# Designs tried in a protein design run: peptides against a protein of PDB entry 2AKA. Part 69

Target 1, 299 residues: chain A of PDB entry 2AKA
Amino acid sequence: MEDLIPLVNRLQDAFSAIGQNADLDLPQIAVVGGQSAGKSSVLENFVGRDFLPRGSGIVTRRPLVLQLVNSTTEYAEFLHCKGKKFTDFEEVRLEIEAETDRVTGTNKGISPVPINLRVYSPHVLNLTLVDLPGMTKVPVGDQPPDIEFQIRDMLMQFVTKENCLILAVSPANSDLANSDALKIAKEVDPQGQRTIGVITKLDLMDEGTDARDVLENKLLPLRRGYIGVVNRSQKDIDGKKDITAALAAERKFFLSHPSYRHLADRMGTPYLQKVLNQQLTNHIRDTLPGLRNKLQSQL

## One batch from the design tools (peptide; aimed at target 1 L11 A14 N293)

Design b2_p27_5_s2 (made by RFdiffusion4, then SolubleMPNN; from b2_p27_5, 11 letters changed)
Fold by OpenDDE base, seed 1:
Structure b2_p27_5_s2 (fold): chain B 299 residues (1-299), chain A 27 residues (1-27)
Amino acid sequence: as target 1 above (299 residues)
Amino acid sequence: SMEQALQEIEALFPEIDALVAKLEAEA
């Protein structure tokens, strides 16, 4: 089973070379959420490095196919520059920005053309995620007035696929009933079969409030449940707070919180990573026979 | 090129088949 994710990664790489017309519904996890929901922080916490673009507004402007590969070495590779190994994750960030700007221009537009990034690390489980642009209602800077719809259309290209799992990232310090992530997930997965809920910013909730009912899967039930995480604050990121220290703080948060203590072993970034690895592996297992048949029919 | 991508995909079929067979044997 350990080889299933790497195999699908090679398929993804091959299809990416064909361009947008690869109508193949590959088993994958699409990451969706509103702007500032904490998507990028979750992904960076998996890698243990700061490597994603940061800023105000729409940070992710192209789909980022992030392939995490457990390895004895730590480096990154892009599909668009094969053979170049990145060991400095700041350079990885710069390459994402440069490659994004190359395709979208300087007007902060979006493109549906994915960036394929593979990260080798001893600290990751095999996992592939597609980071999608954050949903927004308000154009920023020189963005087109219809940017909200452009983003939505882009997301729909991924999340409507039957073999796409949805990692719906919602901040706890906002009304979860109004979560953009959960709304789009419910639109395309009304029975909650493909959706995994991630609740961020649990540490930023108002005093006397908690997300216990959500995390216990009682409020908005998903078959695959919810996992709470605590990401670094923007202040922590700006201060270059170590991700390892942040993960320890996250663990402490759940263990010490009266409402979450009993859930602590099923919360946090490490648990999320494990669950996603298992869910993706199982999903690939279940879909691979059908995928094989489909591939054979197209060849 | 599309041709190169197709060749890369075809090259994966033996591995896919092996994995599928393994999974079917375990189910």
Scores: peptide ipSAE 0.214, ipTM 0.818, DockQ to the pose 0.773
OpenDDE base, seeds 2, 3, 4, 5: peptide ipSAE 0.205, 0.206, 0.192, 0.192; ipTM 0.818, 0.815, 0.806, 0.807

Design b2_p27_5_s3 (made by RFdiffusion4, then SolubleMPNN; from b2_p27_5, 13 letters changed)
Fold by OpenDDE base, seed 1:
Structure b2_p27_5_s3 (fold): chain B 299 residues (1-299), chain A 27 residues (1-27)
Amino acid sequence: as target 1 above (299 residues)
Amino acid sequence: SLEEALAKVQALFPEIDELVARLKAEE
């Protein structure tokens, strides 16, 4: 089954050339969450590099199809500039920003046109994620006043698809009942069949509070459950704290926390990667026969 | 172009078919 994700990657690349009008429901994982929910940090932790745009407000303004490929070498490639290998991940960040600005203009608007980024690394499992703009209610800068609805409409284009799994990223230091990620997931997946919950900022919860009930899948049950992670703080990011060190700290956090110790082996970024790889692989396996038939009918 | 994209998709059919066949054999 090792070739399933790479195969779908090639399909994604092919369909990206067609534009948004491809009525193809590809097996994929869409990442959703409110602004500052920690989506970008989760993705960067998978790669072990700082490569995503940072800033206040809406950072991701185009869908980012992030294709992680296990390889002996470490480099990145964009579909829009084939043949160029990026080994400096700062340049990857700059390219994402430049390509975003090229399409969206100067008003920090959004575009539904994906950026396709493939990252080869010895430190990743094969995994493809679609990072979507963070949900917001408040326009920033020169953003249009209806930016909230534009983002929602964009997200809905992905998450309404039957073969789309939803990685719902919610911060633990906010009321989970009001999680933008879980709300949108519940809207399109009311039975919780396609949604994987990620709980971030567990280390930022108030003293005496914990997300144990959520992580144990007792509060808001999802068929695919919840995985807690601890991302680098903004200070750590600004200070360029090593992601490997952050992952070690994350492991320590779960092991040392009275409420999470018993769950520690099913928590953290490495476990999340493994679960997502497995779930995506299995999902592709289940959907590929039907996908093949659909593809044939469209040709 | 759409034609080029479709051609790329078609080029993947043999691999898809092989994988589908393998998956069915494992059932």
Scores: peptide ipSAE 0.251, ipTM 0.831, DockQ to the pose 0.798
OpenDDE base, seeds 2, 3, 4, 5: peptide ipSAE 0.234, 0.241, 0.206, 0.215; ipTM 0.825, 0.827, 0.809, 0.811

Design b2_p27_5_s4 (made by RFdiffusion4, then SolubleMPNN; from b2_p27_5, 13 letters changed)
Fold by OpenDDE base, seed 4:
Structure b2_p27_5_s4 (fold): chain B 299 residues (1-299), chain A 27 residues (1-27)
Amino acid sequence: as target 1 above (299 residues)
Amino acid sequence: SLAEAIQKIQALFPELDALVAELEAEA
């Protein structure tokens, strides 16, 4: 079982060379959410490094296949830069930006062509996520006016696949009933079988309000439930607050909060990572026989 | 190239078959 995610990673790398026309439904987790929903912070918290592009508007403009691999060493590798090991995660960020701009140009356009990034770290569990562009209604820069639909079409290429799990990231300080992530998930997964809910910004909710009912899976039930997280604030990021310190603060938040203390052991970024590892592993186990049969019949 | 990609995928078939066999044995 320990080799399931690594094997799928190797398949995923091989398929990236075939291009979009490969009707291959690989077991994967697609990350969806509105702009500023906290997706990047969740992913960075898994790695314990700042390495994703930051900014206003659409930050992720190409799918980012993020392959986390537990290792004794810490470094990153891009599939498009074979043989280059990145140990400075700022250089990883710059490479993502450069490679994105190389394909999309400077117009902040999007491309469905994935960037494949593998991160080796002693601090991660084996986990593969496909970070997708944040849903938006407002074009930025010289983006086309239909950018919202372009993003949606791109997302649909992933989330409509039966073997795609959906990590729906929604901020708690916004109306969850109107969450872009939960809406798109409900559209393609109406029974909530493939969707894992992540609730961010729990620390930014109005005084006297909480997301307890959501986190207890009572308001908008998902089979796979919800996990709350507390990310670093923008102020904390700008102040270079250490992710380890932020994770400790997150733990303290859940333990000390009257509405969440009873859920604290099933909340937070470390728990989310464990759940996603387990969910992906189980999902690969369930889908791999069918995938093998399909591959052998087509190749 | 497409040909190279296909070859890489095919090269994974033995491992894939072994893992599937293991999964089927555990099920």
Scores: peptide ipSAE 0.370, ipTM 0.891, DockQ to the pose 0.768
OpenDDE base, seeds 1, 2, 3, 5: peptide ipSAE 0.368, 0.353, 0.336, 0.360; ipTM 0.891, 0.886, 0.880, 0.888

Design b2_p27_6 (made by RFdiffusion4)
Pose (drawn by RFdiffusion4):
Structure b2_p27_6 (pose): chain A 299 residues (1-299), chain P 27 residues (1-27)
Amino acid sequence: as target 1 above (299 residues)
Amino acid sequence: AYEAALEDVEAIFPDIDAMVEKIEAEE
């Protein structure tokens, strides 16, 4: 039903101002990744526009509830900017930065107060994800020293909940067994039943190696599987993001790689969008029947 | 502000009931 994701979108809007309550548990997807995993590129490739803050280290300092709605027209709106329509995605990026600084005292710390961004676009399927601060060790920033723990604690508030599906993002050019995202997903989902794996930077692996065993769901099995993507950035005449060319380059990569050709139809950003739309819809269908009565008791 | 947020949640309950009825009818 094309209606389930929009219904939960209204609930997320309603709960955006309701502080942390460990018992509140909406069906949703939390995006978890190490700071080197390229999780922003995954989201920007869904939207087809660069719109996320840039900087060294942390890109998301408040949870970003990103609600993507397939549309004939292309614009964005923030719940905190009532009625305003953003058509220039550079301004969207600037608003994320400004609203974040408005809340965070130190210009590098984090806050649990969400930013609610809805994007209407022909480039997206109906899908909602909650992007969370990326994980890192060296608090190389500017306050606080325990920042690694503050980030982990914020992630745990989301992903310890049973209705929270986990989109664990890991770069292929690293030791996947040591992936921060897959490890934290294992801590709260030991059976791997509510974690969806995303492997990025497949085109950056060492010569003569590949990630076939993980992509085939054999090495680190997850019930919901893995999906590989690459960010082959193409710029148009004006030097801006060209998503049609970038998606074609990604498609060419999978079709031409001897290790991945046979899986190409189950890799790439368009397929990932399809999978997330489907799994999120089915998950909502599963959890909605008990939801109204459960919420009353938990508020 | 908190009470207004609760009122928004309660306003969604009829829509949740109607959606549940549609899911049960499909089953």

Design b2_p27_6_s1 (made by RFdiffusion4, then SolubleMPNN; from b2_p27_6, 14 letters changed)
Fold by OpenDDE base, seed 1:
Structure b2_p27_6_s1 (fold): chain B 299 residues (1-299), chain A 27 residues (1-27)
Amino acid sequence: as target 1 above (299 residues)
Amino acid sequence: SLAEAIEKIQALFPEIDALVERLKAEE
């Protein structure tokens, strides 16, 4: 079981070399959410480093295949520059930005061509996620007027696949019934079989309100349930607040909150990471025999 | 190249097969 995720990582790397023509339904988790939903913060919290592009509007403009690998050492590698080990995660961020701009140009457009990033760390579980561009309705700057549809089309290429699990990231301080993440998930997974809900910004909810019913899977039931997380504020990010300290604060938040205390052991970023590792591992196990047969037929 | 990618994928088949068999044995 422990080798399943690394094996699929090697498959992903091989298929990335073929380009967009790979008609493969690989077992994977696609991360979807509106702009500012907190997707990047969740991923950075897994790694414990600031390494993703930041900014206003659409930050992720290419799919990012993020392969987390438990290791005794900490470094990152890109598939597009094999052999270069990045130990400074600021350089990782810069490389993502540079590689994005190289393909998309200066108009802040999007490209469906993935960036493949592998992060080795003693602080991560084996986990692969595909971070997708944030859904938006309004183009910013020089973005194409149809950017909303371009993003949606890109997301659909991933989330429509049967072997794709969907990590739907929704902010709690917005109407969850209007969550872009949950809407797109419902469109392609109407029975909620492939969707894992992540609820961010629980600490930013109005006084007297809570997301208890959602987190208890009572409001919008998903087979795989919901996990609440508390990310660093933008101020904390700008101030380079230590992620470890933020994770401790997250734990404290859930333990001290009257509405969430009873759920605290099934909330937070560390628990989310564990669940995703388990979900992906099990999903690979279930799909691998069929995948093997499909691969044989395509080669 | 496509050829290189195919070779890489094919090189994984023994490992995939071994894992599949192990998984079947655990059922």
Scores: peptide ipSAE 0.282, ipTM 0.851, DockQ to the pose 0.791
OpenDDE base, seeds 2, 3, 4, 5: peptide ipSAE 0.273, 0.275, 0.248, 0.257; ipTM 0.849, 0.847, 0.834, 0.840

Design b2_p27_6_s2 (made by RFdiffusion4, then SolubleMPNN; from b2_p27_6, 15 letters changed)
Fold by OpenDDE base, seed 1:
Structure b2_p27_6_s2 (fold): chain B 299 residues (1-299), chain A 27 residues (1-27)
Amino acid sequence: as target 1 above (299 residues)
Amino acid sequence: SLQESLAKIEALFPEIDELVERLKAEE
């Protein structure tokens, strides 16, 4: 089944060339979260590189189809500049920013047109994620006052699809019951069948509090459960703290925390990556026959 | 173009079919 994700990647690339008008429900994982929920850090931790735009407010302004491919070599490639291999991930970040600005203009608006980025690395499992703009209620700069609704509408285009799994990223240091990610997931997936919860910022919770009940799937049950992660702090990111070192610190955090020690083997970024790979693979397996039939009917 | 994209999708059908059949055989 190792070829299922790469096959869907090729389908994604082909459909991206057709434009948004293709009514296709591809098996995929959409990543949703509020601003500063730690979504970008989770994705960067999978790759082990800093390559996503950073800043205040909404940074992701176009959907980013991130295709991770296990390979002996490490490089990135964009669909919009096919054949150019990026080995410097800073250049990858700059290309994302440039390509975003090219379409959205200078007003930091959003566009529903995806950027397709493939990353080859020996450090990744085969995994495709659709990174979506962070949900916000506060326009920044010269953004339109209705930017919140524009983002919401964009997210809904993805998460309402039956074959879309939802990676809901929520910070633990905020009221999880009011998580933007979990709210939107509940709206489109009321039975919690398509949603995977990611809890970030567990290390930033107030002293004497923990997210054990959430992580044990007891508070807000999801069929696919919750996985806790510990990302680098903004200070660590600015200081260019090594992601490998951060992953070791994450492991130590879970192992040493009284409330999470018993869950440690089912927590952390490496485990999350494994689970997502398995979930996506299985999801493709289940949906591929129907997808094949649908594709045939469109030809 | 749309035609080129459709052609690319169609070119994947043999691989899709093979995988679908393999999956059915495993069930």
Scores: peptide ipSAE 0.218, ipTM 0.812, DockQ to the pose 0.804
OpenDDE base, seeds 2, 3, 4, 5: peptide ipSAE 0.201, 0.195, 0.185, 0.191; ipTM 0.806, 0.802, 0.795, 0.800

Design b2_p27_6_s3 (made by RFdiffusion4, then SolubleMPNN; from b2_p27_6, 15 letters changed)
Fold by OpenDDE base, seed 3:
Structure b2_p27_6_s3 (fold): chain B 299 residues (1-299), chain A 27 residues (1-27)
Amino acid sequence: as target 1 above (299 residues)
Amino acid sequence: SLAAAIAEIEALFPEIDELVARLKAEE
């Protein structure tokens, strides 16, 4: 079973060479959320490294196929620069930025052409995620006025696929009923069969409020449920707070919070990673026979 | 090239078939 995700990774890499217009329905998890919803922090917490572009506005401007592979060694590889092993994750960040700018130009536009990044680490479970541009309504810089719709159209290319699971990332300190992530998920998955909810910023909720009802899957039920996480603050990131320390603080948060203590064993980044690994593995198992047949018919 | 990509995909078919067969046997 442990070989299923790596096998699909190899398929993803091969299909990436076909081009941006390839009609692919590979089993995958697309990550969706509004800008500043905490998507990047969730992904970095899985790896235990800072490696994603940071900034205001639209940070992710191309789909990032992030392939996490459990390994005895720690390094990253890009599909667009085969043979180069990155051990400095700052260089990984710079490469993402450079490769993004190479295709999109300097106008902070977006491109549907994915970046494929594989990270080997002893600290990860096998997991593949497609990080997508954050949904926004406000163009920044030289972005086109219709950037909102361009992003939406790009997201729809992924989330409408039947074999695409949706990791909907929503901040707890905002009205979840108005969550961009949950809205788009509901549009393409009205029965909540493909959507996994992630609730970030639980530590930033107003005093006397909590997201217990959401996390207990009572407010906006999803078949696959919700998992709460506590990411590092921007201050913590700027202060170079260690991710391991942040994960310990996250655990402490859930254990000590009156509203979440009873859920603590089903919350936090490590649990999220485990659940996603299991769900992706099972999803691949269920879809692989059909995928095999489809591939044979198309080639 | 497209041809190379297709060849890479086809090269994975035996592994896929093996895994599918194993999964079915475990059911």
Scores: peptide ipSAE 0.262, ipTM 0.844, DockQ to the pose 0.750
OpenDDE base, seeds 1, 2, 4, 5: peptide ipSAE 0.242, 0.253, 0.235, 0.247; ipTM 0.836, 0.842, 0.833, 0.841

Design b2_p27_6_s4 (made by RFdiffusion4, then SolubleMPNN; from b2_p27_6, 15 letters changed)
Fold by OpenDDE base, seed 1:
Structure b2_p27_6_s4 (fold): chain B 299 residues (1-299), chain A 27 residues (1-27)
Amino acid sequence: as target 1 above (299 residues)
Amino acid sequence: SLEEALQKIESLFPEIDELVKKLKEEE
């Protein structure tokens, strides 16, 4: 089964070349969350590199198909510039920004056209995620006044698909009942069959409060459950805190916290990556026969 | 081009078929 994700990656690459007109429901995981929910940090923690655009407001303005591939070497490749290997992840960030601006223009608009990025690393499991723009209610700067609805419509193009799993990223230091990620997930997955909950910012919760009930899947139950993570703070990111050190701190956080100690082995970024790899692999296994038949009928 | 993309997809069918077969055998 180890070859399932790479195979789907090749399918994704091929379909990307066809353009948006191919209504193919590929097995995938879409990442959804409000702005500042910690989505980018989760993805960067998987790679162990800073490579995603940063800033206030809408940072991700195009879907980013992030294909993680376990390899002995570390480098990145974009589908739009085949043959160019990026070993400097700062250059990867710059390329994402440049390619985004090329399509969206200077008005900080959004485009539904994906950027396809493959990252080879010895530190990753095979995993493909589609990072989607963060949900926002307030346009900033010269963003179009209907940007909220544009983002929502873009997200719906992905999360409404039956073969799309949803990684719903919600901050613990906000009212979970009002989580943009969980709201959109519930809208398209009312039975909670396709949604995996990620709870970020557990270290930023008010003193005397915890997310134990959420993480134990007792408050807002999802079939696939919740995984808590602790990301680097913005200060840590600005200070270029090492991701490896942050992962160690995350582990320590869960082990030392009275409310989370018993869950520690089922929490944190490494566990999340493992779960997502397994979930995606199993999901591909379940959907691939049907996908094969659909592909045959369309050719 | 669309044609090139379709050719790429078709080129993957043998691998897909093999994997599907293996998966069925594991069931």
Scores: peptide ipSAE 0.252, ipTM 0.832, DockQ to the pose 0.780
OpenDDE base, seeds 2, 3, 4, 5: peptide ipSAE 0.136, 0.245, 0.225, 0.232; ipTM 0.709, 0.830, 0.818, 0.826

Design b2_p27_7 (made by RFdiffusion4)
Pose (drawn by RFdiffusion4):
Structure b2_p27_7 (pose): chain A 299 residues (1-299), chain P 27 residues (1-27)
Amino acid sequence: as target 1 above (299 residues)
Amino acid sequence: ADVEAALEKVEALFPDLDAMKEKIEAE
């Protein structure tokens, strides 16, 4: 039903101002990744426009509830900017930065207050993800020293909940067994039943190695599987993001790589969007029947 | 005040949740 994701979108909007309550548990996807995993690039490739803050280290300092709605037209709106329509995605990026600084005292710390961004676009399927601060060790920033723990604690508030599906994002050019995202997913989902794996930077692996065993769901099995993507950035004449060319380059990569050609139809950003739309819809269908009565008791 | 208004929005969605539940059960 094309209606389930929009229904939960209204619930997320309603709960955006309700502080943390460990018992509140909406069906949704939380995006979890180490700072080196390239998780912004995954989201920007869904949208087809660069719109996320840039900087060293942390990109998301408040949870970003990103609601993507397939549309014939292309614009964005923030719940905190009532009625305003953003058509220039550079301004969207600037608003994320400004609203975040408005809340965070130190210009580098984090806050649990969400930013609710809805994007209408022909480049997206109906899908909603909650992007969370990336994980890192060295608090190389400017306050606070326990920042690693503050981020982990914020992630745990989301992903310890049973209705929270986990989109664990890991770069292929690293030791996947040591992935921060997969490890934290294992701590709260030991059976791997509610974690969806995303492997990025497949085109950056060392010569003569590949990630076939993980992509085939053999090495680190997850019930919901893994999906590989690459960010082969192409710029148009004006030096801006060209998503059609970038997606074609990604498609060419999978079709031409001897280790991946037999899986190409189950890799890449378009397929990932399809999978997330499907899994999120089915998950909502599963959890909605008991939802109204459960919410009353938990508020 | 903001919290009360948010809770009122949640209560307003209960008929929609019930209607959606009925549609799921009918399938």

Design b2_p27_7_s1 (made by RFdiffusion4, then SolubleMPNN; from b2_p27_7, 10 letters changed)
Fold by OpenDDE base, seed 1:
Structure b2_p27_7_s1 (fold): chain B 299 residues (1-299), chain A 27 residues (1-27)
Amino acid sequence: as target 1 above (299 residues)
Amino acid sequence: SELEEALAKVEALFPELDALTEKLQAE
């Protein structure tokens, strides 16, 4: 089963070369969330490096197909610049920004054309995620006034597909009933069969409040449940706080919190990564026969 | 065409895909 994700990665790369989302419903995990929900931080915590664009407003403006590959070496490669190995993850960030700007222009517009990034690392499990633009209601800069709808349309191209799992990222310090991620997930997955809930910012909740009921899957039940994480604060990110230290702090948070201690072994970024790896692997296994048949019919 | 090239790359993966599919079905 260990080779299933890499195989699908090669399929994904082959179709991505056309510059269009292939009509193929490839088994994948789409990451959805509102602006500042903590999506980028979750992905960076998987890699253990700062490599995603940062800033106010819409940070991700193209789908980012992030292919994590367990390897003895650490480096990144882009599909659009084959053969170039990036060992400096700051250069990876700059390349994402440059490639985004190349296609979208200077107006901070969006494009449905994915960026394909493969990261090799000894610290990752095999995992492929599609990071999607953050949902927003407010245009920033020179963005068109209908940017909200453009983003939604882009997200819908991914999350409506039957073989797409949805990683719905919601901040705990906001009303979860109003979570953009959970709303869009509910729209396309009303029975909660394809959705994995991630609850961020648990450390930023008001004193005397907790997300226990959500994390225990009692408030808004998802078949695949919820996983809480604690990301670095913006101050920590700006201060370049080590991700390893942040992961230790996350573990400590769950273990020491009265409401979450009993869940601690099923919380945190490392557990999330493991669960996603397993769920994606199983999902590929279940869909592979049908995928094979579909592929054959298109040839 | 770019599509044909992409499809050719996909086709080149079929032997491995088939092998994995068979392995999974045997489990």
Scores: peptide ipSAE 0.218, ipTM 0.814, DockQ to the pose 0.732
OpenDDE base, seeds 2, 3, 4, 5: peptide ipSAE 0.194, 0.187, 0.189, 0.206; ipTM 0.805, 0.802, 0.797, 0.809

Design b2_p27_7_s2 (made by RFdiffusion4, then SolubleMPNN; from b2_p27_7, 12 letters changed)
Fold by OpenDDE base, seed 2:
Structure b2_p27_7_s2 (fold): chain B 299 residues (1-299), chain A 27 residues (1-27)
Amino acid sequence: as target 1 above (299 residues)
Amino acid sequence: SELEEALAKVEALFPELDELVERLAAE
């Protein structure tokens, strides 16, 4: 089964040249969440590197197809600049920003055209995620007044597909019943069959409150359940705190918290990565026969 | 065309895809 994700990656790369108009429903995981929900931090924690754009407002403005590949070496490659190996992840961040600005211009607009980034690392499991722009109701800078709807339309291009799993990222320090991620997931997946819940910012909840009922899948049940994570604080990110140290702190948080201790082995970023690898692998297995037939009919 | 090249790349993956599908069906 180790070859299933790499095979789908090669299919994704081949169809990327055709643009999003490729009528191919590839098995994938789309990452959705409101602005500041912690999506970028979750993805960076998988890699163990700071490589995603940061800032206020809408940071992700194009879909980012992030292909993680377990390897003995550590480097990144972009599909739009084949043959160039990036070993400095700050340069990876700069390339994402430059490639985004090249297409969207200076007005902080969005584009549905994906950026394809492959990261080879000994610290990752094979995993492909599509990071999508954060949902917002407030235009920033020179963004058009209808930016909310543009983002939603872009997300719908991915999450409405039957072979798309949805990683719904919600912050614990906000009302989960009003989570943008869970709302959009429920709209396209009303039975909760394709949605995996991620709860961030558990360390920022008010004293005396917890998300135990959500994490135990008792409040808003999803077939694929919920996984809690603790990301680096903005101060830690600005101070370039080591991600490995942050992962250790996350483990300590769950083990030491009275409400989460019993769940600690099913929480945290490493467990999330493992679950996503397994879920994606199984999903590819289930969809691959149908995908083969569809591809054959289109050739 | 770019489309033809992309389709050719997909077609080149069919032997491996078929092998994997057959293997999965045998499990």
Scores: peptide ipSAE 0.230, ipTM 0.830, DockQ to the pose 0.799
OpenDDE base, seeds 1, 3, 4, 5: peptide ipSAE 0.207, 0.192, 0.183, 0.225; ipTM 0.817, 0.810, 0.806, 0.823

